# Peptides against a protein of PDB entry 7BDX: the designs that were tried, part 258

Target 1, 212 residues: chain A of PDB entry 7BDX
Amino acid sequence: EMGAAACTLLWGVSSSEEVVKAILGGDKALKFFSITGQTMESFVKSLDGDVQELDSDESQFVFALAGIVTNVAAIACGREFLVNSSRVLLDTILQLLGDLKPGQCTKLKVLMLMSLYNVSINLKGLKYISESPGFIPLLWWLLSDPDAEVCLHVLRLVQSVVLEPEVFSKSASEFRSSLPLQRILAMSKSRNPRLQTAAQELLEDLRTLEHN

## One batch from the design tools (peptide; made by RFdiffusion4, then SolubleMPNN)

Design b2_p24_8_s2 (from b2_p24_8, 11 letters changed)
Fold by OpenDDE base, seed 4:
Structure b2_p24_8_s2 (fold): chain B 212 residues (1-212), chain C 212 residues (1-212), chain A 24 residues (1-24)
Amino acid sequence: as target 1 above (212 residues)
Amino acid sequence: as target 1 above (212 residues)
Amino acid sequence: SKLMEELFEKTEENSELAPLKALE
C-alpha cells in the first residue's frame, strides 16, 4: 500500500519538467530505474495464468512506475538519460510489450508504448529501440491489439521510425514486406478521431517515402 | 526495495515548494499521509527488542516518509494541510518521539522533530501540538537525548512555544517548574555551534519573558 | 557528475514529434 501511494505521488509530480530534472539530478535515479524494470518484469511474470486484478496495489504501483518512465521520457534530458543510462529498462519495456497478450494489462501497455514513443523522439533512442531484435514483428503484433489506445501509440511509434530516414532505411525491406497495410487503412477509417488521424498521417508519410 | 526507491525520490523532489503544492493539490495526499503515519508507527513498533538496522530498506523507506512530511511542513500551505487534514499524523509523530529510546533511531527522531518544528511555525499547528497530552514532559525527555541534532531540534521547538505568548501562557507554570535549565545552560556552552546558538537564543527568550 | 553532463549534451531530436505526458 505505502509503496503504491508514494509511486502515485511521484507519478503525479513527474509531469513537471523541473521535477524530472530534480529526479535525474539526484544520485538515486539510476537505482530507481534499474529496480523499476525489475518490478515491472516481476509484475508481468506474475500474471501468467492469473486474472489481472487491475485495482490491486501492485497494479497501481506498476502503473505509476510506467507513468514516471513516460513522464521522464517526455523531457529531452529525460530521454537522453534513459537512452544513455537505462537501456536495460528500455529492453525490459520492449520485452514486456511482447509478453503481454492482446487485451492484457491495456493500461500498462499504453503507458509503456507512450514511454517508447517519447524515447523515439531522441534519435539515439529511436536507433536503440528500432535495432532491438524483433522490433518490427513486435510493432505489428501490438497493432493487432483490440484496444484503440494501444493501436494509437503503436502507430505513433511506427511514424517515428518512418519519419527518420536513417532508421527507416535500415529496416525498409522488412518493414514494407510485413506492413499490415489493411489494418492501418482500417484504422484510418476509425470513429476514434485520434486513431483515425494517426493512421492517416502514417499512410501519408508512407506514400511520401514510396515516391522518393 | 522499490517502495524505498520511490519514497526516496519523492523525498528529494519534495524539497521544492511547487512539488509540495502539486502533492497537496492532488486527491492522493490524504491517503498518503494517513498511510505514512501507520507505516512509521509499524516501523517503530517493530524495533521492540531488536537492534535497529539503520541501513535496511524499511529504515530508508521510513526516513524518506519522515523527510517528505518535513518538506511538506516547510511550506505554509503544507503546514496548513497537515494541521487541518493530518492531525492523526501529528499525533503519531508525537507518540513515536515518546516511544523511541535515547539514541534509538536518531535520524528518524531528528526528521520527526524537524517536521514538528516546521508545523510549529503555523499558529494552529503550534497550538495543536502544544496541547497534546504530555507535550512538556516529552520535550524534556527528548532534550535528554545524547544526540546533538535531536537536542537542537528540541530547543527549536521549545523556542517556538516560548516565542508565542498565547501558547506559552497556557503552559507557563508547568514549563517553568519542569524546565531543565541546567541542561540548556550546558548546551549553551556546547562546542556544536548550532546547538550553542539555539540554547543561547532560548535562554535569552526565557529571560525576556521573566522580566515582562 | 558525468550523468549531469550527459543530460546537458546536445541531442538530435525529431522536431516533428511532440512528447506525451502520462496523466494519472
Scores: peptide ipSAE 0.333, ipTM 0.848, DockQ to the pose 0.051
Fold by OpenDDE base, seed 3:
Structure b2_p24_8_s2 (fold): chain B 212 residues (1-212), chain C 212 residues (1-212), chain A 24 residues (1-24)
Amino acid sequence: as target 1 above (212 residues)
Amino acid sequence: as target 1 above (212 residues)
Amino acid sequence: SKLMEELFEKTEENSELAPLKALE
């Protein structure tokens, strides 16, 4: 209980840029983000056995951790920190996104995808994530999720790759050969306006890349 | 481990006034401070059985909690919040200061005394604390501690009472009859300059009150 | 600190992308 409450408060205040700078300016940041990855991994591994109630203290704790990572990555210096000093956490987030089944831990997947999207604003971060083994298959697997928010944040991460020609060129062949175009086209007709817009924008970006 | 790490980061960032305002402006503050008192109490109660290593994750967690309370009380709105909405926590801190033996959990005692001192800057807080059962005996018991920092913060809390005539008048008889004058005089000759100064100032304030 | 020095390194960022905040 108390750990989850403290972590939730830390999540809330981490929405401030000055708080993110304070977190990173201290000597505790490295240890914190190291243990964060391990804690998130332990939680996801425990899901196969115990029906962890979504509203458990453990779930709330892990959601707060993912929220903190996202909010750190929302700031330029936070992205640079994660890319330089916490790559194991990025690897863990990618792994956990692969381990979670469709419809499983939707809120956590959304937060993790938001964090990766934020990291992908940093060119080094985008390079690191996109060069990760199985990255393209992971994107398409995640895009099969029934949850519109999961799909939205996958499309945003795909857009980050597509908007960076240097990064996209390395994966372009695999990307084009495996692109779930029918799925993206279906999303462009979604009743969810955010998903609809993101899918339309991505389809426009992809058309631009085919004509160049 | 992770809970202590998160709480330690929250402690660090709580040194900012804006962070304290953010903590208190949320809907989680009441629950957090409620659980904080319970967690600190549970820790102090566990000390009689297990030799809790001073450097344990549990110790670090409780130190961070006491640090957060202190930093919240360092801000005017934080004092007003604690005095209005978290009186049980103040009662808990007073109780825990009575339960901890001389030389036991010195760092925690210092942080708790700092929090009470900060609360005592608020007139309502000073009234509330000083009207607590056994407050005067508690001050003198704490002043018997071999630790100079404990004694320093006790003297500061005593000074808060002495500097407020409305508050002091209610306890003046008990205060004068039980005053460990020889102990305070010994502290005024301490090699610790901070303790020496605080004891000298208090002796001057007490002399002023005897002559009025 | 070494960590603070690393935080001030020149970053290259995609200016077309707005970062997301995780709201509670």
Scores: peptide ipSAE 0.333, ipTM 0.848, DockQ to the pose 0.051
Fold by OpenDDE base, seed 5:
Structure b2_p24_8_s2 (fold): chain B 212 residues (1-212), chain C 212 residues (1-212), chain A 24 residues (1-24)
Amino acid sequence: as target 1 above (212 residues)
Amino acid sequence: as target 1 above (212 residues)
Amino acid sequence: SKLMEELFEKTEENSELAPLKALE
């Protein structure tokens, strides 16, 4: 309980850029983000056996950790820190996104995808995550999720790859051959306006890249 | 481990006034400080049986909690919050300071005394803690500690009482009858310059009050 | 510190993308 409460308060204050700078300016940031990855991994591995209540202290603790990572990655210096000094955490997030089944831990998936999207704003970060083994299959796996927020954040991450010519060129062949075009087209007709817009924008960007 | 790391980061960022305001402006502050008291009490109660290593994750967690309380109390709005909404935590700190033996958990005692000193800057806070049952005997018990930092912070808390005529007048009879004058005089000759100065200042203030 | 040196490195960023904040 106390750990979850402390992490939740830390999450709340991490919405401030000055707080993120203070977290990273200290000597404890590296250890914190290392243990964060291990804790999230331990939580996801525990889900195989028990119906964990989404409102448990453990769930709240892990959500707060993922929220902190997202808010750190929302700041330029936080992205640079994660890319340079916490690559294992990025690898862990990618792994956990692959290990979770469709519809499983939806809120955690959203937070992890938001963190990866934020990291992808940094060119080094985008290069690192997009060059990760199985990245493209992982995107399509995640896009099969029934949850609209999961799919929305996958589309945003895909757009981040597509908008960077240097990164997209390396994966363009695999990307084009495996693209779930019918799924994205279906999303462009979604009743969820955010998902609809994101899918339409991605389809327009992809069409522009086919003509070039 | 993760809880201790999160609390430690929260402690670090709580040195900022804006962070303290953000912690208190949220709906989670009351619950956090309630659980903080319970967690510190549980830790102190666990010390009766085992030689707890001072460098344990549990110790670090409790030190971070006490550090957060101190930093919250360092801000005017934080003092007002603690005095109005977290009186149980103040009662817990007073209790734990009484339950700890001389030389036991020195660092925790220092942090708790710093928090009480900070609270005592608020007149409502000073009234509340000084009117607590056994407060004066507790001060003298704590002043028997062999640690110079413990004694220093006790002297500062005593000075906060002595400098407030409205508060001091209520306890003046008990204070004068039980004052460990020889101990304070010995501290005024300490090789620790901070302890020496604090003891000398308190003796000067007490002499001034005897002549009025 | 090495960490502070890394935080002062020149970053290249996609200016077309706005970062997201996670709300509690």
Scores: peptide ipSAE 0.333, ipTM 0.848, DockQ to the pose 0.051
Fold by OpenDDE base, seed 1:
Structure b2_p24_8_s2 (fold): chain B 212 residues (1-212), chain C 212 residues (1-212), chain A 24 residues (1-24)
Amino acid sequence: as target 1 above (212 residues)
Amino acid sequence: as target 1 above (212 residues)
Amino acid sequence: SKLMEELFEKTEENSELAPLKALE
């Protein structure tokens, strides 16, 4: 309980750039993000056994951790910190996104995808994530989720790759050969306006790349 | 471990006035401070049994909680919040200061005393604390501590009472009859310059009140 | 801090992308 309350407060205040700078300026940040990855991993591994109530203190705790990572990555200095000093956490997030089944832990998936998207705004971060083993298959695995918010954040992450020619050129062959075009086309007709827009924009960006 | 790391980060960032305002502006603050009191109480009650290593994650966690309370109370709006909305926490801190033996949990005592001192800057807070049952005996109990930092913060809290005539007049008879004058005189000769100064200032303030 | 100085180095960022905040 108390740990979850503290993490929740820290999550709330981490929406401020000055708070992110204060977190990163301290000597405790490295340890915090290391333990964060371990804690998130332990939680995801525990889901295969007991029906953890989604409303548990443990779930709220892990959501707060993922929220903090996202909010740190929302700031330029926070992105640079994660890419330079917390690569193991990025590896953990990628792994956990692969370990979670479609429809499982939607809120956690969304937060983790938002964090990866934020990191991908940093060119070093985008290179690191996109060069990770199995990255392209992972995107398609995540895009099979029935949840519109999960799919939306996958499309945003894919768009970050497509908008960077240096990164896209390295994976363009694999990307084109495995692209779930029918799934993205279906999303472009979604009743969710955010998902619809993101899928349309991505399809337009992909068409532009085929003509160049 | 993770809870202690989160609380430690929250403690660090709570040094900012804007962070304190953000904590208090959220709907989670009331619950956090309620659980804080319970957690601190549970820790102090656990000390009578097992030799908890002073360097435990639990100790660091409770120190971070007490540090957060202190930093919230360091801000005017934080004092007003604690006095209006978290009086049970103030009662808990007073109780825990009575439960701890001389030399026991010095760092926690210091943080709790700093929080009470900060609250005492608010006139409503000073009234509330000073009207608490056994407040004057508690001050003398705490002043028996061998630790100079504990004694320093007790003297500062006593000074807050003495500097407010409206509050001091209510307890002046009990205060004068039980005043450990020889102990305070000994502190005015301390090798610790901060303790020496605080004891001298208090003795001067007390002399001024005897002449009025 | 030395860490903060390193964090303020010029980073190459995609200016077309807006970062997302995780709201509580």
Scores: peptide ipSAE 0.331, ipTM 0.847, DockQ to the pose 0.052

Design b2_p24_8_s3 (from b2_p24_8, 11 letters changed)
Fold by OpenDDE base, seed 5:
Structure b2_p24_8_s3 (fold): chain B 212 residues (1-212), chain C 212 residues (1-212), chain A 24 residues (1-24)
Amino acid sequence: as target 1 above (212 residues)
Amino acid sequence: as target 1 above (212 residues)
Amino acid sequence: SSLMEELFKETEKASEEARLRALE
């Protein structure tokens, strides 16, 4: 219980840029983020067994870890740190997103996707994640999730790739050949206004790229 | 391991006043500090058994908790919070200091003593701890510790009591009758310059009070 | 918990604004 409480408190304060700088300025940042990845991985691997209650201390702990990573990635120095010094954590997040089944750990997937999106604000971060093996298939796998929030955050990440010509050019062939266009079109008709807008904007961006 | 890492990171960032305000501004502060006390108590109670390695993850976790409390108590709003809303934690710290044997968990004792000292900067905090049952005997028990750092921090806390006339007047009779004067005199001859100075200053303060 | 949901919303908001802050 205390671990989850401490981690949740750390998540709450990590919303501050000054706190992120303090976290990263210490000698413990590397160890913390390495163990973060391992802990998240261990949790996801344990889900194959008994239905863990989503409201368990363990779930809260892992959720808070993902929240901390996301908040760190929202800050410029945090992105730089993650891309330069904690690439294994980014690899872990990508792997875990692939290991989770559709509808499984929805909130955790959303946080992990948000963390990747935040990393993608930095060109170096976007390059790193987009060049990861299986990245494009992973995006489409995640977009098959029945949860609208998961799909929304996938679309946001896809948009980050599409809007960066240097990155998009490397994946353009695979992207075009595997694009789940019908799924995105269906999302553009969603009753969820955020999902609808994100899907429509992405479709417009894609159309613009086809004409260029 | 991750719990200790997260708690240690929270300890590190809690050195900032803004972080302390963020910790206390949330709805989680009460729960966090209640569990802190319980966790520290559980740890100390477990020490009666197997020699736990001082460098264990559990030890580090509890050490970080004590560090967080100390850092929170270093800030005015943190002291106000502890004295108004987390008195049980203060009671726990006092109890744990009594339960630990001389030479046992030296670093933890130092942190707990530092937390009490920080609380004592506030008159309301000083009143609360000094009016705790067995406080004076506890000070002398702690002063019997062979560790110079423990003794130093006890002397600092004693000095906080002695220098506040409103507080000292309530305990003056018990204080004078039980004062380990020979022990303090011996400390004034210590090779540790910090301990030597603290003991000498306290002796001077006590002499001044005897003449008034 | 309501608290986890609040922290989630704060994190989501920060993510939504993160690109804007990076352009400043």
Scores: peptide ipSAE 0.386, ipTM 0.833, DockQ to the pose 0.290; fails the geometry check
Fold by OpenDDE base, seed 3:
Structure b2_p24_8_s3 (fold): chain B 212 residues (1-212), chain C 212 residues (1-212), chain A 24 residues (1-24)
Amino acid sequence: as target 1 above (212 residues)
Amino acid sequence: as target 1 above (212 residues)
Amino acid sequence: SSLMEELFKETEKASEEARLRALE
């Protein structure tokens, strides 16, 4: 219980830029984010056996860890740190997103996707994640999720790739050949206004790229 | 492992006033500090049975919790919060200091004593802890510790009481009748310069009170 | 928990604003 509470509190305070700087200014940041990845991985691997109650202390703890990573990545110095010093964590997040089934750990997936989106604000971060093995298939795997929020945050990440010509050009062939266009079109008609808008904007961006 | 790491990181960042304000500004602070006391109590109660390795994750976790409390109490708003909203935690700290044997959990005792000292900077806090049942006997119990750092921080807390006439007057009779003067005199001759100075200053303050 | 949901929303909002802040 207390571990989850402490981690949740750390998540809450990590919304501040000053707190992110404090987290990173210490000598403990590297170890913390290393163990973070391992902890998240252990949690996801444990899901196949025990019905981890979604509201378990363990679930809350891992959720808070993902929140901390996301909040760190929301700040420029945090992105720089993650991309320079915690690449293994980014690799872990990508792997875990692939290991989770559709509908499984929806909230955790959303936070992990948000963390990757925030990392993608940094061009170096975007390059790193987009050049990861199986990145494009992973995007489409995640976009098959029945959850609208998961899909929304996938679309945001896809948009980050599409809006950066240097990054998009490297994967454009694979991207175009595998694009789940019908799925994105269906999302553009979603009753969820956020998902609808994100899908529409992405479709517009894609049309612009085809005409240029 | 990860729980201790997260708590240690929270301890580190809590040295900032802005972080303390962030901790307290949320609705989570009450619950966090409530669970903190319970966790510390559970740890101390577990010491009688299992040789808790001093370097265990549990020890580190509780150590970090005590550090967080100390850092919160170092800030004016943190003292106000603890004295107004987390009195049970203060009671727990006082109780735990009484339950620990001389030489047992020295570092934890030091942090707990520092937290109480920081609370004592607030007159309301000083009143609260000094009016706690068995407070004076507790001071002398703690002053019997063979550890110079424990004794130093006890002397600091005693000094806080002695320097506040309104507080001292309420306990002056019990204080004078039970004062381990020979022990304090021995400390004034300590090879530890910090302990030596603290004991000398306290002896001077006590002499001033006898002549007034 | 209600708390986790609140923190989630705050984190989501911060993520939505993160790109805008980076352009400033």
Scores: peptide ipSAE 0.390, ipTM 0.833, DockQ to the pose 0.289; fails the geometry check
Fold by OpenDDE base, seed 2:
Structure b2_p24_8_s3 (fold): chain B 212 residues (1-212), chain C 212 residues (1-212), chain A 24 residues (1-24)
Amino acid sequence: as target 1 above (212 residues)
Amino acid sequence: as target 1 above (212 residues)
Amino acid sequence: SSLMEELFKETEKASEEARLRALE
């Protein structure tokens, strides 16, 4: 209980750039983010058996950890730190997103996707995650999720890849050949306005790239 | 392990006034500090049986909690918060300081004493803790500790009481009648220069009060 | 919890604004 409370509080304060700098300014940051990845992985591995109640202290704790990573990645120095010093954590997030089934741990997936999106703002970060083994198949796996919020955040990440020519060019062949176009088109007709807009924008971006 | 790491990180960043404000700015602060007190109490109650290794994750966690309280109390708004909204935590700290034997949990006692000292900077805080049942006997109990650092921080807290006429006047009779003068005199001859100085200063303050 | 939802929304908003801040 106290661990979840402390972690939740740390998540809340990590919305501040100054707090992110404080988190990173100490020698503890490396260890903290190393353990973060391990903890998240352990949690996801535990899901195969026990219906971990979504509202458990453990769930809250892991959710807060993902929130901290996301907030750190929202800041320039945080992105730099993650990309340079916490690559194992990024690899873990990618792995866990692949391990989770459609409809499983929706809120956690959203935070993890947001963290990857935030990392992708840094060109070095975008390069790192996009060059990860199985990245493109992972995107499409995630886009098969029935949850609109998961799909929204997948589309945002896909857009970050598409908007960066240096990255897109390296994966363009695989990307185009495996693109779930029908799924994206279906999302452009979603009742969820955020999902609808994101899908439309992505389709426009993709069309622009086909003409270039 | 992760809980201790997160709490330690939160402790580290709580050295900043801005972080303290962020901690207090949300509705989470009340719950966090409520659970903090409970956790510290549970830890101390567990000591009667198991030689909890000083370096255990649990010990580190509780140590970090005490550090957070101390850092919060170092800031004006933090003192105000503790005195107005987290009195139960202050009561818990006072209780735990009484429950611990001389030589037991020395480092934790030091942090708890530092937190009380920091609270005592606020007149309202000083009034609250000094009017707590058994406060004067508690000071002398703590001053019997063989550890110089514990004694140093007790002397600092005693000095805060002595320097505030409004507070001292209410307890002056009990204070004077129970004052472990020989112990303080012995500390004024300590090989520890910090303890020596603190004891000398307190003796001077006490002499000044006797002449007034 | 309502708190977790609030923090989530704040985090989401910060993520939405993160690219804009990086361009400034």
Scores: peptide ipSAE 0.387, ipTM 0.832, DockQ to the pose 0.289; fails the geometry check
Fold by OpenDDE base, seed 1:
Structure b2_p24_8_s3 (fold): chain B 212 residues (1-212), chain C 212 residues (1-212), chain A 24 residues (1-24)
Amino acid sequence: as target 1 above (212 residues)
Amino acid sequence: as target 1 above (212 residues)
Amino acid sequence: SSLMEELFKETEKASEEARLRALE
């Protein structure tokens, strides 16, 4: 309980740029984010066996950890830190997103996707993520989720790839050949207005790329 | 391990006034400080039985908690919060200082004493602490510690009481009748220069009060 | 919990604005 409370407070205050700078300016940041990855991995691995109540202290703790990573990645210095000094954590997040089944740990998936999106604002981060083995298949796996919020955050990440010509050109062939067009078209007709808009914008961007 | 790391980071960032404001501005602050007191109490109670290695994750965690309280109390809004909304935590700290034996958990004692000192900067806080049952005997109990740093922080807290006429007048009779003068005189001859100075200053302040 | 939902929404908003802030 106390650990979850402390981590939740740290998540809340990490919305401040000054707090992110303070976290990263300390000598403990590297260790913290290393242990964060390990803890998240251990949690996800534990889900295969025990019906861990989604409302457990452990779930809240891991959710807060993912929130901290996301908030750190929302800040320029935080992105630089993660891309340069915590690549293993990024690898872990990518792996965990692949390990979780459709409909499983929806909120955690959203935070992890948001963290990757935030990292992808940095061109170096975008390159690192997009060059990861199985990245494109992972996007399509995640897009098969029935949850509209998960799908929304996948589309946002896909759009970050499409909008960067240098990155997109490297994967354009694989991307085009495996594109789940029918799924994205279905999302453009969603009752969720945010998902609908994101899918429409992505379809427009893709059409523009086909004509260039 | 992860809990200790998160709490340590929270401790580090809590040195910022803006972070303290952010911590207290949330709805979780009350719960956090309630659990903090309980966790510290549980730790101290566990020391009677198990040789908990002083370097355990648990020890580091509790040390970080005490550090957070101290840093919060260092800020005006933090003092106000603790005095108004977390009096039970202050009561717990006073109790724990009484439960620990001489030489036991020296660093934890120092942080707890520093937190009380910081709270005592607020006149309302000073009144609350000094009016606590057994406060004066507690000061003398703590001053019996062989550790110079513990004794230093006790003397600082005593000085905060002596320097406030309204507070001192209420307890002046008990204070004067129980004053461990020989112990304080011995401290004024300490090889530790900070302890020596603090003891000398207190003795001078006490002499001034006898002449007024 | 209501807090976790609030923190989530704040984090989501910050992520939505993160690219805009990076361009400033």
Scores: peptide ipSAE 0.386, ipTM 0.832, DockQ to the pose 0.289

